# Ledger of designs, part 148: peptides against a protein of PDB entry 4JHK

Target 1, 212 residues: chain A of PDB entry 4JHK
Amino acid sequence: EDYKIQSFDLETQKLLKTALKDPGSVDLEKVSSVIVDQSLKDQVFSREAGRICYTIVQAEAKQTNGSVFRRNLLNRLQQEFKAREETRKRSTQEWVCLVSFICNIFDYLKVNNMPMVALVHPVYDCLFRLAQSDALKNEEEVDCLVLQLHRIGDQLEKMNVQLMDELFNLLRDGFLLQEDLSSMGRLLLLEILEFRAGGWKLSDTAQKYYYS

## One batch from the design tools (peptide; made by RFdiffusion4, then SolubleMPNN)

Design b2_p24_8_s1 (from b2_p24_8, 14 letters changed)
Fold by OpenDDE base, seed 5:
Structure b2_p24_8_s1 (fold): chain B 212 residues (1-212), chain A 24 residues (1-24)
Amino acid sequence: as target 1 above (212 residues)
Amino acid sequence: SMEELRRLAVEVFEKESEKELASL
């Protein structure tokens, strides 16, 4: 299987490829660190990172019944999550990459074919932060919010429908009451409101309306 | 408050992570 790791240097690519096939032969702490670092810089990679992480976790479990990679990954996620407000203040781009990465890990890194319970509240917390007035005025944050809800909203709702209701109350308020939303931001909020209302689905006509 | 909620999220994240890792 091919993974999109061309953004790394050759040595790191080799490290990652080895981790994917023979995780017991590499420093999995280093591997996790490299993946997280790159995910915080590249939102496109953060999507791929979810797949990579899942594969490494599965490979390690099968090879040694170990969980070193998963442990290191979760530890790093906790560290980044704790510093999320500082990250947001420093760089909106890094902040949305962090959110994207956590959401992608939630999406791909399944345990017994279920999302990790440990990530439910962190994911919701990130989305709630993106739903605040100071974030909704930033189109980059709105893009991130809407993208994640498109990707994992249905899964998140299954984990906690109450939090999802509360989140969408904020989004409706933002759509209706926020004065400094961009036209695109307002359109995206409307779209995601309709998306959930439609059972996390949109018609082809609606899709074209919002994204053409 | 929002700050309390954020603090709680971190705490839950840590505790649930420990539980999850212990179950592996």
Scores: peptide ipSAE 0.226, ipTM 0.826, DockQ to the pose 0.689
Fold by OpenDDE base, seed 3:
Structure b2_p24_8_s1 (fold): chain B 212 residues (1-212), chain A 24 residues (1-24)
Amino acid sequence: as target 1 above (212 residues)
Amino acid sequence: SMEELRRLAVEVFEKESEKELASL
């Protein structure tokens, strides 16, 4: 299986490749830190990071029945989550990368084919933050919000439909009532409202309308 | 308030993470 790690230097790539195959032979705390750091810089990588993390977790479980990597990863996620407002103020780009990363970990890092319950509320909290008025006026944040809901909305709803209802109430209000949305932002909100209403899928006609 | 909910989210994250890790 190939992993998209070309954004790292060669030494780090070697480290990651070793972690994927023989996690017991590397410093898994360092590995987790490297993955998180890059995920906070590159939203595209954050998607791949979920897959990489899952593979490392599985490899460690098989090799040593250990969970060192998972523990370090969760600890780092908690740290970044705690600082999320500071991150948002400092860099919108890093903030949306953080959200993307947490969502992708939720998506990929399954245990016994189940999501980590610990990530449900953190994910919702991030999405709720993106659904606030001050965030909805920023197209970059709207893009992130809508992207994550497209990716994991159905899974999140299965975990807590009440929170999803509350989230979409905010999105509906934003679409209808907020004056300083961009045209694209408003369009994306409408699309995601219809996406959920349609059972987390779009018709071909709707797909062309919103994304052509 | 939303601010209160956000603050509580940190605590919930930590507690649930602890439970998750303890179950491993």
Scores: peptide ipSAE 0.229, ipTM 0.830, DockQ to the pose 0.595
Fold by OpenDDE base, seed 1:
Structure b2_p24_8_s1 (fold): chain B 212 residues (1-212), chain A 24 residues (1-24)
Amino acid sequence: as target 1 above (212 residues)
Amino acid sequence: SMEELRRLAVEVFEKESEKELASL
């Protein structure tokens, strides 16, 4: 299987390829750091990063029965999460990349076919932050919020339906009451409200209406 | 509340991460 790592220099590409096949032969702390750093700069890569991380975790488990990579990854995620407000005020782009990355790790990096419990509250915290009025007025943040809910909303709801209800109460209020939403932002909120109401799926007609 | 969620998110993140790693 091919991994989209062409954005890295050749030396780093070699490092990542080796980590995917022979994780015991590389510095897995360095590998995790490289993946997180790039994911904070490129939201598209963050999706690929989840798949890469899962593969490395599985490879290390099979090769050495180790968990060095996952440990380093979680430690770095904790650091970035703790600094999330600082990241947001510094760069909206980096902030939505961080949210996207955490959500993609939640989506891909499963243990025993189950989502990592440790990531449930951090993911909800990020989504709740995106659902605040100061974030809903920013199209980039609304795009991120809606994208993540499309990807992992049903999984998150299974982990904690109470938090999901509270989150969507905020989204409903934003749709109905917030005056400084963009036209696209308001449309996206309506779409995601319908998406959940429909059991986390959209008809082809609805999809065309909102995205064509 | 949002403040409670923010505090809980960090606490659970650290605590549950340690549990998951220890169970490997």
Scores: peptide ipSAE 0.225, ipTM 0.831, DockQ to the pose 0.779
Fold by OpenDDE base, seed 2:
Structure b2_p24_8_s1 (fold): chain B 212 residues (1-212), chain A 24 residues (1-24)
Amino acid sequence: as target 1 above (212 residues)
Amino acid sequence: SMEELRRLAVEVFEKESEKELASL
């Protein structure tokens, strides 16, 4: 299977490829660190990173019944999550990359074919932060928020419908009441409101309106 | 409250992570 790791140098690519096939032969802490570091720089990669992480976890489980990689990954995620407000203040781009990465790990890194319970509240916390007034005025944050909800909203709702209801109350309020939303931001909020209302799917009419 | 839940998010993250890892 092909993984999008071309952005890394050749040595790191080799490390990642080895981790995917023979995780017991590499430093899995280093592997996790490399993946997280790159995911914090590249939101697009963070999507692929979720898939890569899942593969490594499965490979390690199969090879040694170990969980060293997942442990290191979660530890690093916890560190970054703890510093999320500092990250947001320093760089909106790094902040949305962090959110994207956590959401993508939630999406791909399944345990017994289920999302990791440990990530539910962190994901919601990030989305709630993006749904605050000071974040909704930033189109980059709105883009991130809406993107994640499109990707994992249905899964998140299954884990905690009450939090999802509260989140969408904030989004509705933002759409209706916040004056300093960009035109695109307001449009995206409307779309995601309709998306959930439609069972996390776009109707033919909505698809035509927004994307045709 | 919502703010309280956010403040507890780190703690929950750590505790649930430990439980998940212990169950492996």
Scores: peptide ipSAE 0.224, ipTM 0.831, DockQ to the pose 0.666

Design b2_p24_8_s2 (from b2_p24_8, 13 letters changed)
Fold by OpenDDE base, seed 1:
Structure b2_p24_8_s2 (fold): chain B 212 residues (1-212), chain A 24 residues (1-24)
Amino acid sequence: as target 1 above (212 residues)
Amino acid sequence: SMEKLREQAIEVFEKESEKELASL
C-alpha cells in the first residue's frame, strides 16, 4: 500500500518507509516528531498520518513487541494538546491542523479494534473549543468542527453520549442565537445537526443540498 | 463547565495514556 509522503524530502521519506517496514532499525522518536510536525502544517496530511501511525504501531508490535512509537506519539500529542490555546491564538491554521490530527489519530490508531480511551476527552475538549462563540464565527474553525464530527462523531458518541449531547446543545444554540455566524457557517451547523439527528448519516439529496 | 472539562481532559489524557502503555 502506498503512503502519501511525497511532501517530505528524500531522506525523510526513506526514514518513514523504513519505519513502516522495519521500525526497530530507526529512531522512532524522530519519526513521531516528523509526523506530528508535518501534521500541524498540513491538514490533508493529518488524515494520512493516522494511517501511517497505525501501520508503524502494528509493525513495531509484530517485530519487537514494542510500543516505543506509540509512547513517543502520545507524549508529543500531550505536549501539543496542553499548548492548544497558545497554538490557536498564534495560528488558526495550526490549531485546526492540531484538532484534525488528534481526531484522525483517534479514528485510525485503534488498539484491539477499540478507540484509545486516552484520546476521548482531548477530542471532546477540542470540539467544545470549536463550538464556542469566538470559534463559530470563523469559517475555518467551523469547517474543521463539522469535518471531524462527520468522520468520528458516531464513534465519539459511543464513548460518551453525555458529552456529545452537551456539544450539540452548544451547536444548536450557536445556530439559533449567534448573530455573527457566516451564511456558510450557519448552513454547516444546520447540516451537522441534521446529520446526527439522522443517525450520523445523510441522504444523497441532503448531501447534495449542503455541499453542491 | 468548559474549564472543568479542560482540566479533566488533561488529567484523563495523561492517566489513561499511562494505563494503555502499561497494558501493552
Scores: peptide ipSAE 0.163, ipTM 0.795, DockQ to the pose 0.775
Fold by OpenDDE base, seed 3:
Structure b2_p24_8_s2 (fold): chain B 212 residues (1-212), chain A 24 residues (1-24)
Amino acid sequence: as target 1 above (212 residues)
Amino acid sequence: SMEKLREQAIEVFEKESEKELASL
C-alpha cells in the first residue's frame, strides 16, 4: 500500500516508512509528532494521515501487542484540542487543519472495526465551533465544516443523533438568519442541509447544481 | 498502566468537549 508522504524530507519519509512496517524499531512519539505537525499545516495531508495512523496502530498491535503510538497520538490531539481557540485566533488555516485531522482520525482509526468513542464529542465540539456565527462568516471555516460533514456526517449521526440535530439547527439558523454569510457560504450550508435530509447523499441534479 | 493513562486522557478529552458544547 502506498502512502502520500512526499511532503516530508527524505529522512522523515524513511522514518515513516519504517514505522509503517516495523514500528518497534522507531521512536513512535517522534513519529506521532511529525504526523500531527504536518497535519496542522496541510489539510490535504490530514486525510492521508488517518490512513497512516491506522496502519501504524495495526502494525504495532501485531508486532508487540502495544499501543504506544495510539497513546501518543491521542495525547497530542488532546493538547491541540485544548488550545483550539488560541489556534483559531492565530491561524484560521491551522484551525481548519486541526478539525480536518481529528475528523480524519475518527474516520480511519478504527479499533475492532469501531470508531473511538472518545473522539465523538471532540469532533462534534469542533463542528459546533465552526457552526457559530463568528465562524460561519468565514468561508474557509464553512468549507471545512461542510467537507467534514460530507465525509463523516453519517458516521457521527449514528454515534449521536441528538447532537447532529442540534448542529443542523445551528446551520439552518445560520443559513436563514445570518446576514454576513458569503454567497458561497450560504450555498454550501443549503447544500449540506439537503445532503443530510437526503440521507447523507445528493441526487445527480443537486450535485450539478452545487458543485458544477 | 499505559492503558489506564489513555483512559484518563480520554476522560479529560470528553469532559472538555462536554463543557464546550454546554457553553454554546
Scores: peptide ipSAE 0.046, ipTM 0.622, DockQ to the pose 0.081
Fold by OpenDDE base, seed 2:
Order: sequence, then structure tokens, then C-alpha cells
Structure b2_p24_8_s2 (fold): chain B 212 residues (1-212), chain A 24 residues (1-24)
Amino acid sequence: as target 1 above (212 residues)
Amino acid sequence: SMEKLREQAIEVFEKESEKELASL
């Protein structure tokens, strides 16, 4: 299976490829660190990173019944999550990459074919942060928020419908009441409101309106 | 408060992570 790791140098690519096939032969802490570091720089990669992480977890489980990689990954995620407000203040781009990465790990890194319960509240916390007034005025944050909800909203709702209701109350308020939303931001909020209302799917009419 | 609830998310994250890892 092909993984999008071309952005890494050759040595790191080799490390990652080895981790995917023979995780017991590499430093899985280093592997996790490399993946997280790159995911914090590249939101697009963070999507692939979720898939990569899942593969490594499965490979390690199969090979040694171990969970070293998962442990290191979660530890690093916890560290980054704890520093999320500082990250947001320092760089919006790094902040949305962090959110994207956590959401993608939630999406791909399944345990017994279920999302990791440990990530539910962190994901919601990030999305709630993006739904605050000071974040909704930033189109980059709105883009991130809406993107994640499109990707994992249905899964998140299954884990906690009450939090999802609360989140969408904030989004509705932002759409209706916040004056300093960009035109695109307002459009995206409307779309995601309709998306959920349609069972996390776009109707033919909505698809035509927004994307045709 | 909202801030308090947000900080609690860290604790929940850590505790649930430990439980998941222990169950492996």
C-alpha cells in the first residue's frame, strides 16, 4: 500500500516504511514524533498521517502485541493538546493543523473498529474552541471547523450527541448573530448546519447550490 | 465555567488514554 510520505527526506521515509512493515525494528517514539511534527506543519499530511498511524498500530499489534507507538502518539497528542491555546496564539496555521491531526487520528485510529473514547472530548474541545466568536471571525479557523465536521461529524455525534447539539447551537448563533464573519465563513456555517440537518449528507439541492 | 470545562478535557484525555492503553 502506498503512503504519501514524499515530503520527508529519504532517511525518514525509510524509517516510516520500516515502521509500517516491521515496527519492532525501529524507534517507535521517534516515528511518532516525526509524524506529529510533520502533521503540525501540513494539514494535508495530517489526513494521511491518521492512516499511517493506524497501519503502524495494527502492525505492532500483530507483530508483538505491543502498543508502544500508540502510547507515544497519545502522549505527544496530550502534550500538544495541553498547549493548544499557546499554539493558537502563536500560529493559526499550527493550531488548525493540530485540530486537523487530532480529528484525523480520531477518524482513522480505530480500536476494535470503534473510535478511541479518549479522543472524543479533546476533539469536541477543539471544535468548541473553533466555534467561539474570536475564532469564527478567522476564515482559516472556520475552514478547519467545517472540514472536520464534514469528515467526522457523524462519528462524533454517535459518541456524544449532547455535545454536538451544543456545538451546533454555537454555530447557529455565529451564523445568525456574529457581525464580523466573512462572507465565505457565513456560507460555510450555513452549509454545515444544513449538512447535519440532512443526516450528515448534502441533499441534491444543496449540492447543486454550494458546489455546482 | 467554560474555561473550567475545557481544562477538564485534559484530565479526561489523560485518564481515558490510560484506560485504553491498559486494556490492550
Scores: peptide ipSAE 0.161, ipTM 0.784, DockQ to the pose 0.684
Fold by OpenDDE base, seed 5:
Structure b2_p24_8_s2 (fold): chain B 212 residues (1-212), chain A 24 residues (1-24)
Amino acid sequence: as target 1 above (212 residues)
Amino acid sequence: SMEKLREQAIEVFEKESEKELASL
């Protein structure tokens, strides 16, 4: 299977490829660190990172029944999550990459075909933060929020419908009451409101309206 | 408050992560 790791140098690519095939032969702490670091810089990679992480976890489980990679990954996620406000203040780009990464891990790193329960509240917390007035005025944050809800909203709702209701109350308030939303931001909020209302689906007509 | 909620989220994240890792 091919993974999009061309952004890394050749040595790191080799490390990642080895981790995917023979995780017991590499430093999985280093591997997790490299993946997280790159995911915090590149949203495109953060999506791929979810797949990579899942594959490594499965490979390690099958090879040694180990969970070293998963442990290191979760530890790093906790660290980054704790510092999320500082990250947001430092760089909006890094912040949305962090959110994207956590959401992608939630999406791909399944346990018995179910999302990790440990990530439910952190994901919601990130989305709630993106739904605050100071974040909704930033189109990059709105893009991130809407993208994640498109990707994992249905899964998140199944984990906690109450939190999803509360989140969308904030989004409705933002749509209706926020004065400094961009036209695109307002359009995206409306779209995601309709998306959930439609059972996390959009008609072809609606898709063309919002994204053409 | 929102800050309290955020602190709680961290605590839950840590606790649930420990449980998840223990089950592996």
Scores: peptide ipSAE 0.171, ipTM 0.792, DockQ to the pose 0.681

Design b2_p24_8_s3 (from b2_p24_8, 14 letters changed)
Fold by OpenDDE base, seed 5:
Structure b2_p24_8_s3 (fold): chain B 212 residues (1-212), chain A 24 residues (1-24)
Amino acid sequence: as target 1 above (212 residues)
Amino acid sequence: MAEELRKLAEEVFEKESEKELASL
């Protein structure tokens, strides 16, 4: 399988490729650090990172029945999550990358085909933060919020429908009441409201309307 | 606004991660 790791230098690419095939032969703490660091800089990579992380976890489990990579990954995620408000104040881009990464890990790093329970509330917390008025006025944050809900909203709802209802109450309020939303931001909120209302689906016509 | 959820999220993240890793 081919992974999108061209953004790394050749040495790091080799490290990652080896981790994917023979995780026991590399420093998995270093691997996890590299993946997290890059995911915090590149939102596009953060999605690929989810796939990479899952593959490494599976490979390590099969090879040594170990969980070194997963432990280091979760530890780093906890650290970044705890500092999320400081990250947001420092850089909106880093903040949305963090949210994207956590959501992508939730999406890909599953146990017995189920999301990790440990990530449910952290994911919701991030999405709730993006749904606050000070975040909704920023199109970059709205883009992130809507993107994550498109990707994992249905899965997340299955984990806690009450929190999803509360989240969408905030989104409806933002759509209806917030004065300083951009036109695109308002359109995106409307789209995601309709997306959930339609069972996390959109018709082809609606898809073209919002994204063409 | 989301203070309770924020605290809960951090606590659950830590505790459930420990449980998850211990069960691997």
Scores: peptide ipSAE 0.215, ipTM 0.817, DockQ to the pose 0.756
Fold by OpenDDE base, seed 3:
Parts: C-alpha cells; structure tokens; sequence
Structure b2_p24_8_s3 (fold): chain B 212 residues (1-212), chain A 24 residues (1-24)
C-alpha cells in the first residue's frame, strides 16, 4: 500500500516507511511528532496522516502488542486541541489544518472498527467554533467546515445527533442572517444544509450546481 | 451551547482518552 509522503525529506520518508512496516525499530514518539507537525501546516497531508496513523497503530499492536505511537499521538493531539484558540489567533491556516487533522484521525483511527469516543466532542467543538459568526465570515474556515462535514458528518451524527442538530441550526442561521458572508461562503453553507437534509448525499444535479 | 461545549470538550477529551488508553 502506497502512502503520500512526498512532502517530507527523504530521510523522514524513510523513517515513516520503516514505522509503517517495523514500528519497533524506530522512535515512535519522533514519528508521531513529525506526522502532527506536518499535518498542522499541510491540510492536504492531514487526510493521508489519518491513514498513516491507523496503519502504524495496527502494525505496532500486531508486532509488540504495544500502543506507544497511539499514546503519543493522542497526547499531542490533546495538547494542540487545548491550544486551539491561540492557534486560530496566530494563523487561520494552522487552525484549519488542526481541525482537518483531528477530523481525519477520527475518520481513520478506528478501534475495533469503531471511532474513538474521545474524539467526538473535540471534533464537534472544532466544528462549532467554525460555525461561529467570526469564523463564518472567513472563507478559509467555511471551506474547512464544509469539507469536514462532507467527510465525517454522517459518522459524527451517528455518535451524537443532538449536537449535529445544534450545529446545523447555527449554520442555517449563519446562512440566513449573517450579513458579512462571502458569496461562496453562503453558497457552501446552503450546499451543506442540503447535503445533510438529503441524508448526507447530493443529487447529481446539486453536485453539478454547487461544484461546477 | 457553544460555550458549554468548549468547556466540556477538553474535559471529555482527557477523560475518554484515559479510558481508551487504559483499555489497551
């Protein structure tokens, strides 16, 4: 199985490849740090990061019945989550990368084919933050919000439908009432509202309309 | 509600993470 790690230097790529195949032979704390650091500056990589992390976790469990990588990953994730407001203030880009990373970990890092319960509220919190008026006026944050809901919205709803209802109430209000939304932002909010209403699916016509 | 969630999320994250790791 191939992983998209071209953004790393060759030495780091080697480290990651080794971690994927023989996690016991590398410093898994270092590996986790490298993955998190890159995920915080590259939103595209954050998607792949989830898959990579899952593979390393499974490999370590199989090889040594260990959980060093998972522990380090979760600890770092928790640290970054706690500092999320500071991150948002200094860099919108880093903030949306953080959200993307957390969401992708939720999506990929399954335990016994189930999502980690620990991540449900953190994910919702991030999405709720993106749904606030000060964030909705920023197209970059709206893009992130809508992207994550497209990716994991159905899974999140299964974990807590009440929070999802409340989140979408905010999105509806933003769409209808907020004056300083960009045209694209407003369009994206409408699309995601319809997406959920349609059972987390878009008709072919709607898909073409919103993403033509 | 958003304020409540922000306050709760960190606590839940920590507690549930501990449970998750303890079960390993």
Amino acid sequence: as target 1 above (212 residues)
Amino acid sequence: MAEELRKLAEEVFEKESEKELASL
Scores: peptide ipSAE 0.231, ipTM 0.826, DockQ to the pose 0.705; fails the geometry check
Fold by OpenDDE base, seed 4:
Structure b2_p24_8_s3 (fold): chain B 212 residues (1-212), chain A 24 residues (1-24)
Amino acid sequence: as target 1 above (212 residues)
Amino acid sequence: MAEELRKLAEEVFEKESEKELASL
């Protein structure tokens, strides 16, 4: 497989490549830290990071039946999650990258083909935060919210439909009642409401309406 | 609900992380 790690320096690229093939020969705490740090800066990499993390986890499982990388990753994610409000205050871009990363890890990093239980509520919490009125007025946050729901909404709903209902209650209220939404933000909220209503699918006609 | 969810999310995250550590 090809992994998009060109944004790292050569030494770090080598580290990552080694981790992907022989995780037991590298400092997996350092690897996890590097991946998280970059994911907080680049949403494109954040998506790729999910695949990378999954591959490392699988490689370690095959090599030693261990889970050191996953442990270190979770610990770092927990630290960033706990600091999420400060991150949001400091940088909207970093905040949406954090949300994107957590969602991507949820999407890719499966154990026995199941989502990690540890991430379900953190993901929902992030999405709920994005659904608050102070976040909905920021188009960058709305973009992030809608993107993640498109990617993992169906999976997340299967884990807890009650929370998904509550989340979408907030989105509906935002769409209907919030006065300072941008036109695009309002459009995106409407689209995602329709997307879920359609079973997390969008008809060709609707796709053209919202995105063409 | 938002506050309760926040607290629960942090608690679950911590507990699962601890379990992962203990499994090593």
Scores: peptide ipSAE 0.219, ipTM 0.817, DockQ to the pose 0.583
Fold by OpenDDE base, seed 1:
Structure b2_p24_8_s3 (fold): chain B 212 residues (1-212), chain A 24 residues (1-24)
Amino acid sequence: as target 1 above (212 residues)
Amino acid sequence: MAEELRKLAEEVFEKESEKELASL
């Protein structure tokens, strides 16, 4: 399967390709760092990064029965997560990239065909942060919030329905009570409220309405 | 509640990550 790594230089592409096929022959700490760094710059890559990470983890497990890559990845994720407020202050773009990356790792990096328990609360924390009033007024943050809920909301709810209820209470309140929401932000909140109410599904007609 | 979740998230992230990695 092809991976979208054209944004990297040729040397880094070679490194990543080698990691995917022969992880024992490369510096997996360096590989993890490269993936995380790029994911913090490019939200589109974050989705691909999840798939790449899963493949490397599987390859290393099969080749050496090792977990060096996963260990380094989780360590870096913890570092970035701990610094999330500083990241948000510095750059909204990097902040939403971080959220996107963590959510996509949650989505793709399964353990025994289940989401990593370690990421459940960090993901919720990120989404709760996006659901605060200071974030809901920013379309970029609302877009990120809604996108992640579309991608992993059903999975995340299965892990903790209580937190999901609390999150959507905030979103409902934001939709109804917050005055400085943009028109698009308000529309997106309404859409995601309907999305969950419909069992994490939207009709084709509704989808076209909200995303036309 | 948000602050409580923040603290819990960091604690669980560290603790559960160590457990998962040890179980590999």
Scores: peptide ipSAE 0.216, ipTM 0.818, DockQ to the pose 0.778

